# Ledger of designs, part 14: peptides against a protein of PDB entry 1Y74

Target 1, 57 residues: chain A of PDB entry 1Y74
Amino acid sequence: LGLERDVSRAVELLERLQRSGELPPQKLQALQRVLQSRFCSAIREVYEQLYDTLDIT

## One batch from the design tools (peptide; made by RFdiffusion4, then SolubleMPNN)

Design b2_p29_2_s2
Fold by OpenDDE base, seed 4:
Structure b2_p29_2_s2 (fold): chain B 57 residues (1-57), chain A 29 residues (1-29)
Amino acid sequence: as target 1 above (57 residues)
Amino acid sequence: EEEERERRREEERERRLLEELRRRLAAEE
């Protein structure tokens, strides 16, 4: 589903920004951990279950 | 009457999903 892809893409972009050294790596790593948290996974699961019938094209 | 029953089942499904979300949020506090 689009949301799982968007979260995975956001994590990939944060890893790229961390490797560039342009931003404090500790803050990027903290944000990456939040996006990979059990809470964000629960939100995604609920969203998928709510919108399984909504063709959000 | 069937359309009203279907709408009620959908509302009950949404309420259960929001209650599960609220339980997961409260378990992280």
Scores: peptide ipSAE 0.054, ipTM 0.491, DockQ to the pose 0.022
Fold by OpenDDE base, seed 3:
Structure b2_p29_2_s2 (fold): chain B 57 residues (1-57), chain A 29 residues (1-29)
Amino acid sequence: as target 1 above (57 residues)
Amino acid sequence: EEEERERRREEERERRLLEELRRRLAAEE
């Protein structure tokens, strides 16, 4: 689903920003942990179940 | 009448999903 791909892409972009050293690595790591949290996973699962009938191609 | 019954079933599914989300969130506190 599009949202799962977008979250995965956001995590990848945060890992790239952490490696560049342009931003505080601790804040980026905290944001990455939030995006990978059970909370964000639960929100994603609910969103996917609500919109699974919408062809998010 | 059938379209109204279908809409009610969708609203009930959405309500159950939101309730399960709230339960998962409350279990992390």
Scores: peptide ipSAE 0.061, ipTM 0.504, DockQ to the pose 0.022
Fold by OpenDDE base, seed 5:
Structure b2_p29_2_s2 (fold): chain B 57 residues (1-57), chain A 29 residues (1-29)
Amino acid sequence: as target 1 above (57 residues)
Amino acid sequence: EEEERERRREEERERRLLEELRRRLAAEE
């Protein structure tokens, strides 16, 4: 599903930005922790189950 | 009448998913 891929891609991009050292690592790490939280996973699962028929292109 | 029964089943499914989300969130507190 598009949302799961987009969240996974956002986490990957944050890891790349952390490794570059161009941005304060603490803020990027906080955002990464939020996106990987059980809260975000629960929202994603409910959204995917609700809109599984919507091709989110 | 069949379309209205299908809409009610979809609304009931949506409500159950939202109730499951709320239960998962309340279990983190």
Scores: peptide ipSAE 0.061, ipTM 0.504, DockQ to the pose 0.021
Fold by OpenDDE base, seed 1:
Structure b2_p29_2_s2 (fold): chain B 57 residues (1-57), chain A 29 residues (1-29)
Amino acid sequence: as target 1 above (57 residues)
Amino acid sequence: EEEERERRREEERERRLLEELRRRLAAEE
């Protein structure tokens, strides 16, 4: 599914937005913390295990 | 030439994703 890669890419994109100074850094940092949270990681692991056999392109 | 075209398409997709994230975050303020 590549969901881990997509989340990692989303975090990288948020870091670029934060460095541009175009948006409030606190909101971007909060979103980054959510995406990197143990909760999101556990949900991702469950999702990947359920759908590992499904080519969701 | 194909690798350079793919890199340009990735950079364009990345720019569009950043612009969309910017729009969504600005709409919550």
Scores: peptide ipSAE 0.017, ipTM 0.343, DockQ to the pose 0.697

Design b2_p29_2_s3
Fold by OpenDDE base, seed 5:
Structure b2_p29_2_s3 (fold): chain B 57 residues (1-57), chain A 29 residues (1-29)
Amino acid sequence: as target 1 above (57 residues)
Amino acid sequence: DLEELRRRREEEERERELARLREELAREE
């Protein structure tokens, strides 16, 4: 599953948006912290384990 | 059967990760 890669790409996009100044940087930083949280990592691990057993191509 | 033992271990590992996720959620409330 590309979910780890897709979360990493989302974090990179948030860092670019923070540098552009077009959006409130504090809200983007809060979202980045959520995506990098232990909670989101645990959800990702459970999702990967679930879909490794469900051959949902 | 070694395949049944592997399947059972993978199920127990998933149940432990779900329990950790529930514990993390309950700490944020």
Scores: peptide ipSAE 0.021, ipTM 0.438, DockQ to the pose 0.024
Fold by OpenDDE base, seed 3:
Structure b2_p29_2_s3 (fold): chain B 57 residues (1-57), chain A 29 residues (1-29)
Amino acid sequence: as target 1 above (57 residues)
Amino acid sequence: DLEELRRRREEEERERELARLREELAREE
């Protein structure tokens, strides 16, 4: 499942937006911390397990 | 059979991850 790759890509895009200064860096950093949180990782693991169980490639 | 044992293991693994999610949510409150 590509979800781990998509989350990693979203974090990379947030780091680029923080460096551009076009958006409030503190809000982007807070969103980055949420996406890298243990809670968000555990939700991803549950989601991946559901797809593995359903054999949805 | 081996299929029932696999399904039961996958259910127990899902229940453990749901328990971890509940514990993390209770620490953020």
Scores: peptide ipSAE 0.021, ipTM 0.445, DockQ to the pose 0.024
Fold by OpenDDE base, seed 4:
Structure b2_p29_2_s3 (fold): chain B 57 residues (1-57), chain A 29 residues (1-29)
Amino acid sequence: as target 1 above (57 residues)
Amino acid sequence: DLEELRRRREEEERERELARLREELAREE
């Protein structure tokens, strides 16, 4: 689903923001770690499976 | 029915992932 791509894009944007130095890099890195966590991935997987089962396009 | 077997497998896979999520949440508490 678009969600996996959107999370991957959000992580890429966070990496760019960390390199710019315009924002506190530690906070951006913490957010990146949350988005890449097993917990966030498992939530995404359940969400994708629910949408696949419900045929919600 | 092949469709009923697929639906049941998808339900069992969802229940397993929900159980993993609950276990992960319980490890963060």
Scores: peptide ipSAE 0.022, ipTM 0.448, DockQ to the pose 0.024
Fold by OpenDDE base, seed 2:
Order: structure tokens, then C-alpha cells, then sequence
Structure b2_p29_2_s3 (fold): chain B 57 residues (1-57), chain A 29 residues (1-29)
């Protein structure tokens, strides 16, 4: 599913924003850590499996 | 039936991931 790609892209965008210094880097880093967390990865995996099983387009 | 065995394996794998998700959620409380 596109979700893994979209999460990876969101992480990449957050890394770019952290390097620009335009936004508080600590808050962006916290959000990046949440998106890369084991919990978020487990939710993504369950979501992908659910969609693969339900043939939700 | 090989298809039934595959389906059961996919169901068991899903149940294991749901159990991991519940365990992770219970650690955040």
C-alpha cells in the first residue's frame, strides 16, 4: 500500500524542515520519532494486512 | 486444503500483530 511510502515521505519532509530551522526542531523531531515508533509501525502493518485481506482498493 | 492452511496462517499472523499492537498500547498507559 502507499501508506509505507507516505509515512517514509512524511519523515523525509520532517527531516528537511528540521534542517531548514524554520520550525522548532524539537517538535518536528518528536513527530518524526512518533512516525518511526514501533507502535506506529505496528499500526501500519495491521492496517496494510487489513486492507490486503478486505480487498479495499 | 493448501488454501485453507494459507488462510489460517494469514489469520494467525494477523492475530499476532493485533496482540503486539495491544501490548504496545498497554505500555503507553
Amino acid sequence: as target 1 above (57 residues)
Amino acid sequence: DLEELRRRREEEERERELARLREELAREE
Scores: peptide ipSAE 0.021, ipTM 0.439, DockQ to the pose 0.024

Design b2_p29_4_s1
Fold by OpenDDE base, seed 2:
Structure b2_p29_4_s1 (fold): chain B 57 residues (1-57), chain A 29 residues (1-29)
Amino acid sequence: as target 1 above (57 residues)
Amino acid sequence: SLEELLRRLLELARELRELVREAEEHLRR
């Protein structure tokens, strides 16, 4: 699904940015923690259910 | 890249807005 793909890609890009050292890692790590939180996982699950039920695209 | 990250985050935000919109419509019934 689009949301799952976008979250996964966002996390991947955040990890790359942290490894590059081009930017201070603190805010990037905080954002990554939010995206990988139980809350975001629950929202993704709701999105997937609505996507399957309502075919919202 | 940072630019690609921002694009992906904007896509995520768009889908979250649609989710919220649908939820709000359901709750208003």
Scores: peptide ipSAE 0.048, ipTM 0.505, DockQ to the pose 0.033
Fold by OpenDDE base, seed 3:
Structure b2_p29_4_s1 (fold): chain B 57 residues (1-57), chain A 29 residues (1-29)
Amino acid sequence: as target 1 above (57 residues)
Amino acid sequence: SLEELLRRLLELARELRELVREAEEHLRR
């Protein structure tokens, strides 16, 4: 179960890209906000709870 | 179904891992 880790790593990389100035930051910031949103957190929590009880592999 | 939705979430997570891997490679000096 690595979804939370992968999301956290994605956010870290987005922050690095924003600091590098190689890309316009606005879309990167918007994507970061989505990944850190209450909605994404709630979906991740539900996913993790169901993952323990359901065999979907 | 709920099972189908969870399978789709796993697929999206796999795609995210690949994007992260590619981004890491491009950011390495």
Scores: peptide ipSAE 0.047, ipTM 0.527, DockQ to the pose 0.402
Fold by OpenDDE base, seed 1:
Structure b2_p29_4_s1 (fold): chain B 57 residues (1-57), chain A 29 residues (1-29)
Amino acid sequence: as target 1 above (57 residues)
Amino acid sequence: SLEELLRRLLELARELRELVREAEEHLRR
């Protein structure tokens, strides 16, 4: 498992891209908000729990 | 079924990780 780390890294990269101005920030901010949402956190939690308990790779 | 729903959630989470990994590789190595 490493989804939490990967999501955190994705958010960090999105923040850097927003500061660079290379891309329109609106869509980057929207994606960041989705990744940091309670919904995504809940899905991640379910994934991690099931991965450890069911071992259904 | 509940089993199928859980399986699909796991698959989607794995796909998300792969997308993030690919994006990181291209943007900040």
Scores: peptide ipSAE 0.044, ipTM 0.514, DockQ to the pose 0.292
Fold by OpenDDE base, seed 4:
Structure b2_p29_4_s1 (fold): chain B 57 residues (1-57), chain A 29 residues (1-29)
Amino acid sequence: as target 1 above (57 residues)
Amino acid sequence: SLEELLRRLLELARELRELVREAEEHLRR
């Protein structure tokens, strides 16, 4: 699937943006927390199960 | 299985409620 990898990459990019100081860090940190939340992980798990069942290709 | 998928959806709904609650707490002054 690669969804987990894409989420991990998104988090990495958010961390870099926070360190650059080009943008206010608060919203970036909030988004990072959402992506790393159990909620987001649960969504991903459900998505992956549906993907396997429906064979979305 | 479908049963497990539904169980995960219910878990997702619970986690969503908690996430919203936490976000609301951060917005409180």
Scores: peptide ipSAE 0.035, ipTM 0.511, DockQ to the pose 0.050

Design b2_p29_4_s2
Fold by OpenDDE base, seed 5:
Structure b2_p29_4_s2 (fold): chain B 57 residues (1-57), chain A 29 residues (1-29)
Amino acid sequence: as target 1 above (57 residues)
Amino acid sequence: PLEELLEELERLLAEIEALVAEAEAHLAA
């Protein structure tokens, strides 16, 4: 779904921002870890199940 | 540039937050 794509794109952008060195990396890295966490995967799974069941547009 | 990357990231995060909120609302309903 679009959520998985958006999360992947967000992670890509965070990695680029970290490599640029123009921003303090700690919060960016923390956010990246959250987005790649099992917690976020579980939330995406729940959302996808609801999306499929409720046919959300 | 950095500003454009930040703007796109902010947009994506806002969209993700909206989707999570929608899922939470459906679970609570």
Scores: peptide ipSAE 0.027, ipTM 0.487, DockQ to the pose 0.036
Fold by OpenDDE base, seed 2:
Structure b2_p29_4_s2 (fold): chain B 57 residues (1-57), chain A 29 residues (1-29)
Amino acid sequence: as target 1 above (57 residues)
Amino acid sequence: PLEELLEELERLLAEIEALVAEAEAHLAA
């Protein structure tokens, strides 16, 4: 869904930013870890369940 | 290009935050 795509895109951008070396990688990597965490996945599942139930497009 | 990437990232994060907040509101309702 949209949220899954947005999270994946955000991670991709963070990886590109880290590889560029133009910014300190520590905070970027920390944010990436959060976005790839089980917590974030659980939130995504909740979102998907809610919007599937409400049939929101 | 770096600034453009940061702007896009900020946009995506804002969208994610909004969706999470909406989901939380639905669960609280």
Scores: peptide ipSAE 0.028, ipTM 0.496, DockQ to the pose 0.036
Fold by OpenDDE base, seed 4:
Structure b2_p29_4_s2 (fold): chain B 57 residues (1-57), chain A 29 residues (1-29)
Amino acid sequence: as target 1 above (57 residues)
Amino acid sequence: PLEELLEELERLLAEIEALVAEAEAHLAA
């Protein structure tokens, strides 16, 4: 779904930003960890279940 | 370049935040 794609894209961009060295990596790494966490995965799952159940497009 | 990457990242983060807020609203309803 859109959320999964957006999270994956966000992680990709964060990795590119880290490799560029143009920004301090610590906060970028922390954000990446959050986006790849089980917490975010659970939120995504809830979101997907809600829209599947409610048939919202 | 960095500026374009940041702009796209900010857009994606905003979209994620909006989707989370929408999900929360549905749970509260």
Scores: peptide ipSAE 0.027, ipTM 0.489, DockQ to the pose 0.036; fails the geometry check
Fold by OpenDDE base, seed 3:
Structure b2_p29_4_s2 (fold): chain B 57 residues (1-57), chain A 29 residues (1-29)
Amino acid sequence: as target 1 above (57 residues)
Amino acid sequence: PLEELLEELERLLAEIEALVAEAEAHLAA
């Protein structure tokens, strides 16, 4: 689904930003951790299940 | 390139927020 793709892309961009060294890494890394957390994964799973069940497009 | 990356990141975060808001609206209604 779009949510999983967008989260994955966001993580990729955050990693690139961290490697660039142009911004303080701490907040970027924290956001990346949130997006890669089990909590976020669980929310995505619920999201996918709901959309599959309700046939929401 | 940094500005472009930041703009794309902001776009993606906005899309995620919109999807979450839609889901919340469905649950609240």
Scores: peptide ipSAE 0.027, ipTM 0.490, DockQ to the pose 0.036

Design b2_p29_5_s2 (from b2_p29_5, 10 letters changed)
Fold by OpenDDE base, seed 2:
Structure b2_p29_5_s2 (fold): chain B 57 residues (1-57), chain A 29 residues (1-29)
Amino acid sequence: as target 1 above (57 residues)
Amino acid sequence: LEELRRLLEEVERLLEEIREVVEEVERHL
């Protein structure tokens, strides 16, 4: 679904930003950990179930 | 009850981590 792709893209962008050294890598890593957390995965699953139920095109 | 408390503590931690990142982004805008 779009959300899984968007989360994956956000993680890729965060990994690029961490490598640039322009921003404090610890905070970018914290955000990456949040996006990859079991909590965010569970919220994503609920969102995907609701999206599939609501037939939002 | 203990499992719910652990989940809430994890949510609070994640919200704090999000807040710290948002505040950093806002300082760079």
Scores: peptide ipSAE 0.037, ipTM 0.491, DockQ to the pose 0.143
Fold by OpenDDE base, seed 4:
Structure b2_p29_5_s2 (fold): chain B 57 residues (1-57), chain A 29 residues (1-29)
Amino acid sequence: as target 1 above (57 residues)
Amino acid sequence: LEELRRLLEEVERLLEEIREVVEEVERHL
């Protein structure tokens, strides 16, 4: 689904930004941990179930 | 009750981590 792909892309971008050193890596790592959290995954699963149920094209 | 409290404490922590990242990005714009 689009949200899973967008979250995966956001994580890849955060990993690149952490390696560039342009921003404090600790805060970028915190955001990456949020996006990879069980909580974020559970919200995504609920969103995906609602999306599939509502047939939002 | 204890499980619900643990979930709320986890949400509060994640929201604080998000807030701190947003504030850091805003300081660099």
Scores: peptide ipSAE 0.039, ipTM 0.492, DockQ to the pose 0.144
Fold by OpenDDE base, seed 5:
Structure b2_p29_5_s2 (fold): chain B 57 residues (1-57), chain A 29 residues (1-29)
Amino acid sequence: as target 1 above (57 residues)
Amino acid sequence: LEELRRLLEEVERLLEEIREVVEEVERHL
């Protein structure tokens, strides 16, 4: 589903920004931890189930 | 009850981490 790919892409972009040193790496790492958290995974699973059930094109 | 409390404490931590990141992005705009 698009959301899994978009979250994965957001994590890749955050890892690139952490390597650039333009932003404080600790906060970018915190956002990466949020996006990779079990909480965000559970929200994604609920979203995917709703998307599949409601035929939201 | 204890499992629900642990989940709420985890959500509170994640919301604080999100807030700190948003405030940092806003300082760099």
Scores: peptide ipSAE 0.039, ipTM 0.492, DockQ to the pose 0.135
Fold by OpenDDE base, seed 3:
Structure b2_p29_5_s2 (fold): chain B 57 residues (1-57), chain A 29 residues (1-29)
Amino acid sequence: as target 1 above (57 residues)
Amino acid sequence: LEELRRLLEEVERLLEEIREVVEEVERHL
């Protein structure tokens, strides 16, 4: 689904930025933890259920 | 009630982590 893919891509980009050393890695890691949190996962599951129910093509 | 409190405390923690990341990005722009 679009949101799952976009979150996965955001995490991948954050991991690349952490490896470049151009930005403070601790803050990028905090944002990655937010995106991978149980809260964000629960919001994603609700979004996916609504998307499937409303047949939003 | 206790479950709702735990969820609010988690949201407050996540919002603080997001705020600190935004402030750090703004300092590097």
Scores: peptide ipSAE 0.036, ipTM 0.490, DockQ to the pose 0.137

Design b2_p29_5_s4 (from b2_p29_5, 13 letters changed)
Fold by OpenDDE base, seed 1:
Structure b2_p29_5_s4 (fold): chain B 57 residues (1-57), chain A 29 residues (1-29)
Amino acid sequence: as target 1 above (57 residues)
Amino acid sequence: LEELLRLLREVLELLEEIRRVVREVERHL
């Protein structure tokens, strides 16, 4: 459960940085799209399953 | 198979680093 929250928070921070105009919005939007991708979601599920199986906190 | 397991490891390490950076930013807001 911690990684999903951290990824969601990273996306929120990227959306704030896109609104500030301090950084090129295209690169921030590309990183946001990667973090919201089905690929990152699938890796998060694998991570959660591995930690639940290995009892690693 | 070994290349896929390597790519999965690299992405897990990147996600852990993103987690560290997010927590560090949240501590300074």
Scores: peptide ipSAE 0.046, ipTM 0.515, DockQ to the pose 0.337
Fold by OpenDDE base, seed 4:
Formats: sequence, structure tokens, C-alpha cells
Structure b2_p29_5_s4 (fold): chain B 57 residues (1-57), chain A 29 residues (1-29)
Amino acid sequence: as target 1 above (57 residues)
Amino acid sequence: LEELLRLLREVLELLEEIRRVVREVERHL
């Protein structure tokens, strides 16, 4: 469950950086779109399922 | 199966690097 929180926090920080205007917003928006993609969500779900199945302490 | 586990590891390592960069930026804001 830590990865979802960290990805959500990364997106929040990217949204704040886009509003500050300190960095070119296009690259930050592209990274945000990658992190919010169905691909990253599917990778997270597979990771959580593997973690729960393998009982990796 | 092994290739899928490798790709998952690589994506997790990239997410960990992104998280390190994001935490570094957060300390400078």
C-alpha cells in the first residue's frame, strides 16, 4: 500500500510545480500523465497482488 | 514469468527514483 500513496504524492507535487511556473509545465504534465496512466495503475495492481501472494516481508 | 517480474522490478526502480527526485524537490520548496 505505500506505492499508491507515493505516486499520489508525486502527482500532487507535480501539480504544485506546474502552478509555480519555475519549471517548463509541458515536461511536468507529461510525467504526471505517465504516473496517472492506466499502465502505472496496472503495474501497481500487479505489484500489490505479487506482494500479497509472495508474502514478501 | 521471469521477464514480467524483471519489467515490474525495473518499473518499481524507476518509481523509486521518481520518488527520490520528488522528495528532493519537496525539501527545496
Scores: peptide ipSAE 0.049, ipTM 0.524, DockQ to the pose 0.481
Fold by OpenDDE base, seed 5:
Structure b2_p29_5_s4 (fold): chain B 57 residues (1-57), chain A 29 residues (1-29)
Amino acid sequence: as target 1 above (57 residues)
Amino acid sequence: LEELLRLLREVLELLEEIRRVVREVERHL
């Protein structure tokens, strides 16, 4: 399922942007924490189950 | 139940938009 990969890639990009110093790191770190949260993981699991059930190709 | 399904849909739409933005950024890097 592409969502896990896309979330992992979003986190990698946020970590790169935090290291560049071009943007305030606190907001990027807050977004990274949200994406890595147990809440986002649980929503991803529900999405995967709905995707598999609804055959949303 | 309906409110939970609505909240799930809203979060899925947000995750899809995040995915779109990530792919756009990847294409320009």
Scores: peptide ipSAE 0.050, ipTM 0.521, DockQ to the pose 0.515
Fold by OpenDDE base, seed 3:
Structure b2_p29_5_s4 (fold): chain B 57 residues (1-57), chain A 29 residues (1-29)
Amino acid sequence: as target 1 above (57 residues)
Amino acid sequence: LEELLRLLREVLELLEEIRRVVREVERHL
């Protein structure tokens, strides 16, 4: 689903930005941890179920 | 219940904004 791909891409971009050293890594790591959290995964599953049920374009 | 549904909506709106930002970054790479 588009959201899972976009979250995975956001994590990949955050990992690249952490490796470049252009930005303080702590805030980027905190955001990455939030996006990879069991909470965000559960919200994504609920979103996917709602999208499949409501056909929200 | 209503507070949890509001928090869920706010998280979904934030995820949609992350999707917009990801697409905009992908267009400039």
Scores: peptide ipSAE 0.047, ipTM 0.519, DockQ to the pose 0.346

Design b2_p29_6_s3
Fold by OpenDDE base, seed 1:
Structure b2_p29_6_s3 (fold): chain B 57 residues (1-57), chain A 29 residues (1-29)
Amino acid sequence: as target 1 above (57 residues)
Amino acid sequence: MAEAERLYRELEELYRRLEELLRLLDLLT
């Protein structure tokens, strides 16, 4: 689903940017932690269930 | 630079999807 894919892409980019050193790694790491949090996973699950229930893509 | 701009675009898309989710939740509640 779109949200799951976008979260995964954002996390991958954050990991790459942390390795490059182009941006302050602490803020990137904090954002990555938020996107990989149990809260973000729960929001993704709600999104998936809503699309399943409404039969939308 | 190009990867930072790509990250920004992905975060903008995430923001738009979160807004959509909030709108859908508002309609169901």
Scores: peptide ipSAE 0.199, ipTM 0.711, DockQ to the pose 0.420
Fold by OpenDDE base, seed 2:
Structure b2_p29_6_s3 (fold): chain B 57 residues (1-57), chain A 29 residues (1-29)
Amino acid sequence: as target 1 above (57 residues)
Amino acid sequence: MAEAERLYRELEELYRRLEELLRLLDLLT
């Protein structure tokens, strides 16, 4: 689904930026941890169920 | 620079998806 794909793309970019050293890695790592958290996974699951229930394309 | 700008755009899209989720929740209430 869109949210899962968007999270995955953001995480990949965060990992690349952490390796480049162009930005302070600590804040990028903290954001990555949030996006990969159980909380964000639960929100993604709710999003998926709502889209399925409402038949949103 | 270009990758940071790309990240910003992806995060902006994520924000829009979260706003949409909140709108859907509001419609169900």
Scores: peptide ipSAE 0.197, ipTM 0.711, DockQ to the pose 0.417
Fold by OpenDDE base, seed 3:
Structure b2_p29_6_s3 (fold): chain B 57 residues (1-57), chain A 29 residues (1-29)
Amino acid sequence: as target 1 above (57 residues)
Amino acid sequence: MAEAERLYRELEELYRRLEELLRLLDLLT
């Protein structure tokens, strides 16, 4: 689903940017931790269930 | 620079989807 794909893409970009050293890694790492948190996973699950229930593609 | 701009666009899209979710929840409650 869209949110899952966007989270995955954002995490991949954050990992690449942390390796490049173009930006201070600490804030990028903190954002990555938020996106990979149990809270973010729960929000993603709610999003997926709502879209499945409402038959939204 | 280009990857940072791409990240920003992906984060904007994430934010938009989260806002949409919140609107749907508000409508259902």
Scores: peptide ipSAE 0.199, ipTM 0.710, DockQ to the pose 0.396
Fold by OpenDDE base, seed 5:
Structure b2_p29_6_s3 (fold): chain B 57 residues (1-57), chain A 29 residues (1-29)
Amino acid sequence: as target 1 above (57 residues)
Amino acid sequence: MAEAERLYRELEELYRRLEELLRLLDLLT
């Protein structure tokens, strides 16, 4: 699903950028924590269920 | 720089997905 894929790609990029040291890591880590939070996971689940219910591809 | 720009593009897409979710929720209420 689009949201799950986009979250996964964003997290992967955040991890790479933290290792490169090109950007201050603290804000990147905070954003990664939000994207990997239980809250974000719950929102993704709602998104998936809505798309399934509405038969949206 | 290129990876940071890519991150911004991915975050922009995430924002659009969240807006879509909010629109769907509004439609259901």
Scores: peptide ipSAE 0.197, ipTM 0.710, DockQ to the pose 0.417

